# Designs tried in a protein design run: peptides against a protein of PDB entry 4GMN. Part 148

Target 1, 375 residues: chain A of PDB entry 4GMN
Amino acid sequence: RYANITLLALVTLASIGTDFQETLVKGNQGSRESPISAADEEWNGFDDADGDAMDVDQKSSSGEDQEEDYEEIDVKEDDEDDDDDSITSEMQADMERVVGADGTDDGDLEDLPTLRELIQTAVPQLIRLSNLPIDSDESLTIQSHALSALNNISWTISCLEFANGENANIHNAWYPTAKKIWRKTILPILEADSADLKLATQVTSLAWAVARVLHGETPTDGNPHRKFISLYHSSKQQAGGNSNSIEEPEDPFQGLGVKCIGVVGSLAHDPAPIEVNREVGVFLVTLLRQSNNVPPAEIVEALNQLFDIYGDEELACDKEVFWKDGFLKHLEEFLPKMRTLTKGIDKRTQPELRTRADEALLNLGRFVQYKKKHA

## One batch from the design tools (peptide; made by RFdiffusion4, then SolubleMPNN)

Design b2_p18_4_s1 (from b2_p18_4, 12 letters changed)
Fold by OpenDDE base, seed 1:
Structure b2_p18_4_s1 (fold): chain B 375 residues (1-375), chain A 18 residues (1-18)
Amino acid sequence: as target 1 above (375 residues)
Amino acid sequence: MLKELRKEIEEQLELIKK
């Protein structure tokens, strides 16, 4: 009885975290590219005003308008939507306050009571539940649902803009809680070295969401980047041997490999130790060198992480890792391979993967040109 | 509505604490 009530409560908290994420995505679609697309922000290298507009000759191929008469399927709006619109409208009102908030307040969430309750009240309980002794299938189920709720909340918060001091109140409230999730939930599960790929995928997804906010300020205790690199390699060895392939998620970007890359990339950002940055950078560049055996989505994520880590020439990692370890040569040698890889993705069957690969290819070209100019 | 969502969160959290 109590276990079922706890499970229902955890499912509800995970749902609220998803609905909050969807509201964030819908709210951001009005003003900026989606926060999933914010990882696909064109690497706007410094606006050096050298306006060599390459004339892309738009040969307008006049394809014939076949007017396919789509029959209006009169989908009866069943009036059950009234309760969902209500939650969305007030989450939207909290979001309008988040987007409009001048980041001057020292972590006070007085104006964001829902987000405050999620961070200050819900998350500490979810951390407690994720740390229960696993002595039964019920305890394992509770852990899985607690991880799902923590994941949804952490992903939602990671979709907020924190650059340039934006949302500083939320960042300041979340930062100590994110470190607590890392130390109390992520590290203990990652250290248990479980052969459970489902649990590994859940903890890696949560680790990515947390690391997208903490970046190089993520606790380096126990070298977590090496554990995620090891998990990446172990996951590839298991996928090759057992026909119990965990059903590759329908979304190629939800794979454990992509999540491992996203975590270690985020961990390698400044102010990460140069040794951590180097080990991650070498891992990512090695994936590009071995691209014939790497899923396209993992290549896209590895490229985006490399752009984000090494986009700023003022950072110590640019001189001490990027230039010193000769990463530019590997990126330049990868350009023709990336063009072949991207052209090999069918736009009809994998439109999202193709779009993100086309963007990553464009950004790779720009990044290589930028780094050559600043050499 | 924020009161309801907060109330729902509080109710769910009270269920988790028992």
Scores: peptide ipSAE 0.022, ipTM 0.655, DockQ to the pose 0.054; fails the geometry check
Fold by OpenDDE base, seed 4:
Structure b2_p18_4_s1 (fold): chain B 375 residues (1-375), chain A 18 residues (1-18)
Amino acid sequence: as target 1 above (375 residues)
Amino acid sequence: MLKELRKEIEEQLELIKK
């Protein structure tokens, strides 16, 4: 009983996160940035397949009119005090303990009560549920749904504009919570080193969503970038052995490889430690060098991450990594390969991938020209 | 409840876009 209610609540929170993202995407389609399709984890609806229509045969038994005198049993309404207030009060008190311990100025969301409840109320519980001991298929299901809900919420928030102090109240409320998701949910799952590719994909998607807001301020404890690089390589080794069992996601940008690149790229932004930036930058440039064996979507993501990481010449990573490690030469040498790769994508069968590859090719040309001018 | 929460989220998103 409780598990079904928890599952329904998690499904609901995941659906809310998706609906929120779709609504952001529909609104942002007026501005040029391609909706990150990352919320199309199709929640395969609850197949209520167990509609066993018990054909209750209407046997019309004509039972006779016995007027049994219904004595009015005066059912005293015993006021069963609705102990339902106790669960809400304990959940609220456990939350006040979880919010009140870190006296971080949780950004004032007075005007955004539902978002406040999602961040302050739902997310801490989702973090707890994602950290349950896995001892049953039920606990695994709860973890999966908690991760999906966290993913959808985190992706939605990551689609908000935070540049120039826009949505600063949301950013300030989310920032400590995002760090908590990272430390309490993402890191423990990454440390467990599970062979479960589904769990790895879910945690990597969540990690990307969180890292898209935290960037180089994402906690570097335990060198998580190396774990995602390792996961990238491990996923490629497994895909090479079992060509039939990893359904390539219908969307090329939903692949675990793309998600790993997105995470490590986001982690490498300023003010990330220069060695973290270097390790990620070398990884990304190595993908470009090995592009003949890399899916086009991963190349597109790796390029976008390289542009975002190294777009600012005032950052320490520009001098200490980009120029010092000779990345410009690798990007220049990749230009003709990217033109060939992009032209090889069929616009009819993969229109989005082709569009994003055409954009990445254009940006690569501009980026190389920019860096040559500022050499 | 769920439809109301969805509606409230949609209403809040319209406020964020202004």
Scores: peptide ipSAE 0.020, ipTM 0.620, DockQ to the pose 0.034
Fold by OpenDDE base, seed 2:
Structure b2_p18_4_s1 (fold): chain B 375 residues (1-375), chain A 18 residues (1-18)
Amino acid sequence: as target 1 above (375 residues)
Amino acid sequence: MLKELRKEIEEQLELIKK
């Protein structure tokens, strides 16, 4: 009896999360098109502000050659083996203090009492329910429904604009909760290494929704990007053996492979550690190199993630990963393959996939041109 | 809508807490 009531409540909360998405989208549609179309924003590059460099005739005043004798300070390389383990523990303790400081920084959702109640009251209970000991089919069902509700809420929030300080009150209220979902729900399920592809798909969808807000500020504890890369590869091995039993989702963009790419792409954004960025970037570029065996939707997602990660030349990952690891060459070599791939998609049977592939092809051309100009 | 949704959330949360 109680289990059925809990299940009904979880299904209702998941439904409320979707209805709330529609409400937020309709409320924000006073200013912006549907958040599904925000993935369709044509990457314009940086507008070259043709700043008319006013010829400031700086008269060369011949200031005199003061040869300041820079004494070579022989900085002895004291090999302080700084145990990198201490910083991770202290950052973890400070994060536990920031999460465990009941700093009622009431991210003042005064005007959004329903969203406040979802974030502050519902999500903590859903996290609790997603972490129940799995001892029965009922507990698995509760976990699945709790994950579904968390997914719908997290996706809803991830569809809000947070750039330029937009929705900052919602962002500030969600951010600690998103980190809590990551640490208390996503990571424990990933660590359990379950062979359940349904559970893996649910947790990966939730992880993508959370990572779309946290980006490179997503907790790196236990190298979750490697787990999602491993899950990507494992999902491909299983699909190759049993072509009969996994109904590929009717929507190509709802596949576990796309979700894995979306997660790891989001995790690799600045300020992610350069090694996390590199491992993800190499994974994504490797998908492009192996594109003959990769679903078109995964190629589209991998391209979009590469544009988002490496679009800004001011970021450390541009110099330390993109240029250093020679990604431009791989993108250039992929461009003719992408043209062939895109042309191979039937507009009549797969109109969305074709549109998104046409856009990704256009953006790839622009991105390659941009990077060549800034080389 | 939002007030009804809040009430429904509160009702569902009370069912999950029991």
Scores: peptide ipSAE 0.022, ipTM 0.655, DockQ to the pose 0.057
Fold by OpenDDE base, seed 3:
Structure b2_p18_4_s1 (fold): chain B 375 residues (1-375), chain A 18 residues (1-18)
Amino acid sequence: as target 1 above (375 residues)
Amino acid sequence: MLKELRKEIEEQLELIKK
């Protein structure tokens, strides 16, 4: 009885976290920045005032205009008044307040009572439940649901803009809680060295969501970046051995490999220790060098992480790692491989993967050109 | 709805606390 009630509560908290995420996605679809596409921000690092237009000689191949008469399939939107809109509407109003709240510096979530209760009341209980001794299938189920709820909440919060002091009240409320999730939930599960790939995927997803907010301020105690790099390599060895269809997630970006890259990339941002940054940077550049055996989605994520980590030339990691370890040469040598990889993705069967690969290829070209100007 | 969602969260959290 208590377990069923706890499970229902965990499912409801996970649903609330999903509905908040969907609301943020819908709210941001009104603004052209999809929150999942925080990786798809055109790397705007260049006020390139020097428009030397390379004259791309477009050979006009006159292909015949087959006017395919697209019959407008009048999809009658059956207005099924699904009463489920009620939960979304006021989560929408809280998220509209989150997006519209001019940064009142008071870390008081007074205007965000739901988010306050999630951070201050729910998350501490979810951390407790995720740390229960695993002695039964019931305790394992509770842990999995607690991790799911923590994941959804943490992802939702990680989709908020915190740059330039935006959402500072939420950031200030979340930051100590995020560090607590890291130290109390993520690290203990990673240290248990479980062969459970499901648990590893859940904890890595949560770790990425947390690290997307904490970045280089994520606790470096016990070298967690090395644990995620080890997990990345271990996951590749398991996938090669058992022809048990671990159903590749329908979304290639939901894979454990992508999540491991996202975590370690986020951990390597300033003010991360230069040694941590170097180990992550070398890992990411090594994936590009070994790209023939790396899924395209992991290459896209590894590129985006490299742009984010090394985009700022004023950071110590630019001089001490990027230039010192010769990363520019590896990125430049990878350009023709990335063009081949991107062209090999079928736009019809994998449209999202192709779009994100085209963007990552464009950004790689821009990034290499910039780093050459600043050499 | 914030009151309902808050109430639902509070109800769910009371269930997790028990």
Scores: peptide ipSAE 0.022, ipTM 0.656, DockQ to the pose 0.053; fails the geometry check

Design b2_p18_4_s2 (from b2_p18_4, 14 letters changed)
Fold by OpenDDE base, seed 2:
Structure b2_p18_4_s2 (fold): chain B 375 residues (1-375), chain A 18 residues (1-18)
Amino acid sequence: as target 1 above (375 residues)
Amino acid sequence: MLQERRKQLQEALAEVQS
C-alpha cells in the first residue's frame, strides 16, 4: 500500500514536471516568435560595431513552376483532441507569470505557488526517496522514479532564462536546492560506482540539468568531472564489447555520451577551478581529434560546450587554458573534418542531427575567426 | 506513462536545446 502510494506520487510529480515544461515552451513561443532553442542562439560574436555591410547580392534566380501533381493522400486527421486536461490552471497561471514577470529581486515565490511547492516541498522528499537503501526491487523502482521526477523538475527550471537577472526569484529559490540535489542525490550515486547503465544515465541526465543552472558553481567535491569522464569512457567500452544492444536511444542527443559531455562542459564554466576547466577542455578537444570514432551528436555537443566555456575572452580560462594549451589550432584543424562529418549526415533520416551539425559548423567557423582576431 | 512522459520531456528538452 505505502509503496504504491509513493509510486503514484512520484509518477504524478514526474508528470507535473513534464506538463510544466510543455506550458513553459508554449508560453515562451507566445512571447518570442520562435522558441529560442539554445542552439538557435547563433553565436553572435561580440558586437564589433565596425559595420562593413557586405552587400550579399542575392540574385533571385526565378526557378520555373513545375506543378508536380502530388496525389492527395487522404490522411484522416483523426482530430483526437486529446484535451490533455493534465495541465492544471494553477501551473498555467504560474508559467504565464514567469514569462511576464519583470525581475523583482525578492527571492519570494509568493506569486508562483505551484513552483514554490515543487521546490520547497516536493524536491526535498524526492532527494530523500532517491537515497533509500537499495535492498529490494521496490526500493530500486522508487529510486528510479524519484530520479525521474527530479530530472523533469530540474530540466524545466534549467530552461528558464536567468541571464541579466531574469527570473532571479526562481534562481535564488532553486540554487540552494540544486546544490542539495547535487550533494545528496548525484554524488552518492556516482560514488557507488554501479554497473547499472540505466541508473548512470538517469543520474547523468539529472546532473546535466542541475549543472546547466549551477555551471562552474557546481560543488567540485570528489572531482565529479573525472567521474563523468570515466563514465563516458566506460560506456564506450561496454558498447564495443557486448552485442547486447543497449538500445541506442532513438534520439542521438539522449545518449549517455552526450549527457556526460553536457555535464562536464557545464561544470567547466567560470568560476570553475582552472584545473577542472583544463581537464574538461582537454577532454573535449581530444574528442574532436578522435572524431572518426565519436558519434556526430557527441561532436556537436562537445563543440557547443567549447564555445560556451571559451566564448568570453575576459574569463581566466581563456588565457590560462584556451590560449596556453593551444586549443585554437585544434579547432582550426577540425573545421574541414566537421564539414565532412556534417555533409555525411542525411537530412532525410536525421533532420535534427543535421540541423544542429550545420549550426555547430557555422559557429565553429565564426568562433575560429573571432579567436584569430583576438589573438 | 512514465517512459512516455520522459520521452516527451526529452523531446521538449531537445527542442529547447536545438
Scores: peptide ipSAE 0.007, ipTM 0.414, DockQ to the pose 0.087; fails the geometry check
Fold by OpenDDE base, seed 5:
Structure b2_p18_4_s2 (fold): chain B 375 residues (1-375), chain A 18 residues (1-18)
Amino acid sequence: as target 1 above (375 residues)
Amino acid sequence: MLQERRKQLQEALAEVQS
């Protein structure tokens, strides 16, 4: 009886977290046309106003366009008006306020009652449920649903802009809670070293969502970056041995490898300890050097993380890691491989992966040019 | 539907706190 009520509560919390995420994405889409995940912003290097436009003469080879007459199959979309009025007027009002909120410095969520109840009431219970002793399939199910709800809430909050003091009230309310999720949920599960790849994927997704807000301020206790690097390597060894089809997620960016890269990248941001940054930077650059055996989505994520970590020359990691360990040479040597990799992705079968690879290739070219000017 | 889900959520959260 309690388990069914707990399960219903967890499913409802996970749904509320998803509905909140979808509406934040829709609200941001009203201002910017494409749902670029917050990780896919083009690296706009410093606007050095010296507009030497290199005219790349694209020789137009006139290929004969065979007009294949596509018969319009008039698929009657049956408008099943499933009025899934699943968004409360209160959730919609909270989301409209989150998108429009002038960042008041007070960690007061009085104006965001749904988000307040999620952070202050729901998350502490989800942390408790994720820490239950696993002694039954029922307790494992409760843990999985608690992790799912924590993941959805944490991802939703990680899609908010916190730069320049935006959403400071939400950041201030979330920050101590995010650290509590890390210490009480993520670290204990990672330390248990379970062979359960489903649990490892859930905790790694949650860790990425939390680390996207905490960055280098994520608790470094027990060197969590090394645990995620180890998990990355272990996941690759298992994929080669047992043909237990972990159904490769239909989305190549939802893979455990991508999630591990996203976590360790986020952990390596300033003010992370320089040795944590170095170990992560060396891991990411090593993936690029070994790219022949690395999925394209993991290469895209590893590039984006390298741009974000080493984009600012004022940071200690630029001098002490990027330049000192000779990362520029490895990035420059990777440019022709990235061009080949990107061209090998079929736009018809993997349009998103191709778009994100084209963007990462463009950003890699710009980043290498930028770093060469500042050498 | 949602007021009932919210009520069920509050009742379930209260039962998990007890």
Scores: peptide ipSAE 0.013, ipTM 0.491, DockQ to the pose 0.051
Fold by OpenDDE base, seed 3:
Structure b2_p18_4_s2 (fold): chain B 375 residues (1-375), chain A 18 residues (1-18)
Amino acid sequence: as target 1 above (375 residues)
Amino acid sequence: MLQERRKQLQEALAEVQS
């Protein structure tokens, strides 16, 4: 009974976190629809008239078989508009305020009561539940659901823009909580060295969501970047041995390898220690060099992380790592491989992967050209 | 990305509703 109520509460919190994310993504997409002026490109009618007639005739055969009058059972699709009204009116009002909020610098979530309760009340309980002693399958289930709820909340918040002081109130409220999730949930689970790939995937997803907000300010205690690099390598070794491969996630970008790359990339951003940045940068560049054995989605993520980490020439990592360790050469040498890789992705079977690979290829060309001008 | 999280949530919801 208490377990079921806790599970229901965890699922509800996880749902709330996802629905909040979907609405924030829709709201942020709506704000980026600057009216592309419909330039009146005159559709010049293609006239071309001619092409000819060819004949061919054949042939006969007769077969009679029976008109079984299958009565069309008019299955009225009752459009049960499952108005999945899972979004509470309070949460919708909070989302509208988050999307519409000119950054009032007051770190008070007074105007965001649902988000305040999520950060201040729910997340501390989820952290507690994720740290329960694993002594039973029930405790493991509770941990998994608590991690799922933390993941969804953290990912939702990580979809907010915090650049230029946007959403500063939410950032200021979340930042100490994100550090607490990192230190109290993520690090202890990573240190337990569990062979549980499901748990590792959940924790790595959560770590990426948290690190997307904290960036280089993520606590460096215990060298977490090395733990995620080790986890990346371990995950590749396990996938080769057990034919009970966890079915490769239907979305290539949900793989543990992509998540590990996303975490370590995020950890390497300024103001990360230059040695952390170097170790991550070398890891990412090494993936590109070994690309023949790396899934395309991981290559796309590794490229995006390299662009984000080394996009700013004013950062110490540009001089001390990017130029000093000769990363430009490796990116240039990878361009023809990336073109081949991207062309090898079937647009019909993997449209998202192909689109993101085409974008990453375009950005790689631009990035290499940018760095060559600033050499 | 979002769809897989929604799927994971729906799976988690289904596991809790069962």
Scores: peptide ipSAE 0.008, ipTM 0.451, DockQ to the pose 0.641
Fold by OpenDDE base, seed 1:
Parts: C-alpha cells; sequence; structure tokens
Structure b2_p18_4_s2 (fold): chain B 375 residues (1-375), chain A 18 residues (1-18)
C-alpha cells in the first residue's frame, strides 16, 4: 500500500517535471514575440506591364587597352589611443552585489511556487528515496522512479539560460540542491560499481543534467570524470559481447556512450582543474582518432563538447591543454573523416543524426579556421 | 543552453571569418 502511493507520487513528480519543461520552453518563445504591429502596408501589386519583344541584332566592335593608372592612396594610420576606461559604476555595483551576496541568498522563488516546491520539498525526498537500502524489488522500483523524477527535474532546470545572470534566482536556489544530488545520489551509486546498465544509464543521465548547470564547479571528490570514462569503456566491452540484450535506444543520442561524453565534457568546463580538463580533452580527442569504431552520435557529442570546452581563448585550458597538447592538429586531421562519416548517414532513415552531424561538421571547419587565426 | 552556446560560438566564429 505505501509502496504504491510512493510510486504514484514519484510518477506524478516525474510528469510535473516534464510538463514544467514544456511550459518554460513555450514561455520563453512567447516573450520574444513582441507584437510587431502588422502595419498593413498595402504592398501595391507590381503591374505586369506587357513590355514588347524588340529584336535588335547588332554585332561589332573591337578596341582599345586603356592602362588606367591606379593612384596609391597613402591612408595614414592615425594611432588614436582611445583609452575608453568606462567601466560603468553600475557594473561595479552589480559585481559588488554578486560578490556581496553572502551565499545565504536562497534564491527567492516567490514568483515560481511550483519550482520552489520541486526544489525545496520534492528533491530532498527524492534524494532520500534514491538512497534507500536495496533489499527488495520494491526498493529497486522506488529507486528507479526517484532517479527518473530527479532526472526530469534536473533536465528541465538545465534547459534554462543562466548566462550573464539570467534566471539568477533559479540558479541560486538550484545550485546547492544540484551539489546535494551529486554528492548524495550520483556519487554513492557510481561508487557502488553496479553491473546494472539500466541503473548506470539512469544515474549518468541525471549526472549530465546536473553537470550541465554546475559545469567545472561540480564536486571533484573521487575523480568522477574517471568513473564516467571507465563506465564508457565498460559499456563498450559489454555491448561487444552480448549483442542481443541491450535494446539500443531508438534515439542514438540517448545511448549510455553519448551520456558519458556529455557528463565528462560538462565536468571539464571552466573552472575545472586543468588536470581534469586535460584527461577529458585527451579522452574526447582519442574518440575522434578512433572514430571508425565509435557511433556517429558519440562523435557528434564529443565534437560539441570540445567546441564548448575550448571555444574561449581567455580560459587557462586553452593555453595549458588545447595548444600545449596539440589538439588543433587532431581536429584538422579529423575533418576529412568527419566529412566521410556525415555523408555515410542516410537522411531517410536517420534524419536527426544526419542534421546534427552536418552541423557538427560545419562547426568543426569553422572552429579549426578560428583556432588557426589565433595561433 | 548548449544549443545557444553553440549558436553564439557559430556567430562569433562567423564574425571572425568576415
Amino acid sequence: as target 1 above (375 residues)
Amino acid sequence: MLQERRKQLQEALAEVQS
């Protein structure tokens, strides 16, 4: 009786997390439709004037080679050193507000009561339920549903923009909770080293959703990137032995390999330790070098993670890892292989995978050219 | 987020290419 009520509550929470995602996506689309008042400018139709067919034939002439003298306009380089030191006093006050916000500002979610209740009330219970001792099939079922609910909530929040201080109230409320999910749910399951690929897929999906918000601020305790790299390799060894039992997900981007790449890529973002960044970067570049044996969806995800990690040249990982370890050469050498891989994907059977591969190929070309200009 | 960062990266990379 209690188990059935708990299961119903978990299914309901998982549904609310999904419905909330759809609502947030629709809300963000609706706010960009500022009603451009359709000024009914009556676009007066172009009158089809019947312009007549005149025939004229004429042939001829030949001539001359005029050598027009291109005058060398000596454009003086006026070195105007405009020291526009206008760091506006407002940016400094906002930085002081962000720095002076002692980390006790539980992001005020007064305007988002449903999200507040999900973060403050539901998630702590889901964390508790995901950590129950596994002593029965009922406890396994409860754990799986708790992980599914945590996954849906975490994915929903990870779809929000947090760049440039956007949704800062949600970020501030979620950030400590995301770290709690990581430390109390994700790490203990990863440390249990379960041979259950379903559980591994669930926890890795949750880890990706959490790491998409925490990035390099994800707790580094116990080197979680190495655990996910090991899980990636272990999953490939098992798939090669028992081809019959892993229903490959119909969506190639829902595979455990893609999820592992997404997690470790997210963990390697700034401000991740340079050693963590290096180990992940080397892993991702190694997948590209071994691309003949790697699913196309994993290559697409690995490329996208490499672009997101090393796209900013101001970051210490650009100099200390990307340039120092010669990643540009490996990306350039991969361009012809990526063209072949992308062309090998059938647009009729795998239209999404083909589109994502065409985009990743385009971005790889641009990224290599960009990095060559900044070398 | 990831799609928008990729779009922003594509836009920034396009600006540096023009």
Scores: peptide ipSAE 0.010, ipTM 0.422, DockQ to the pose 0.016

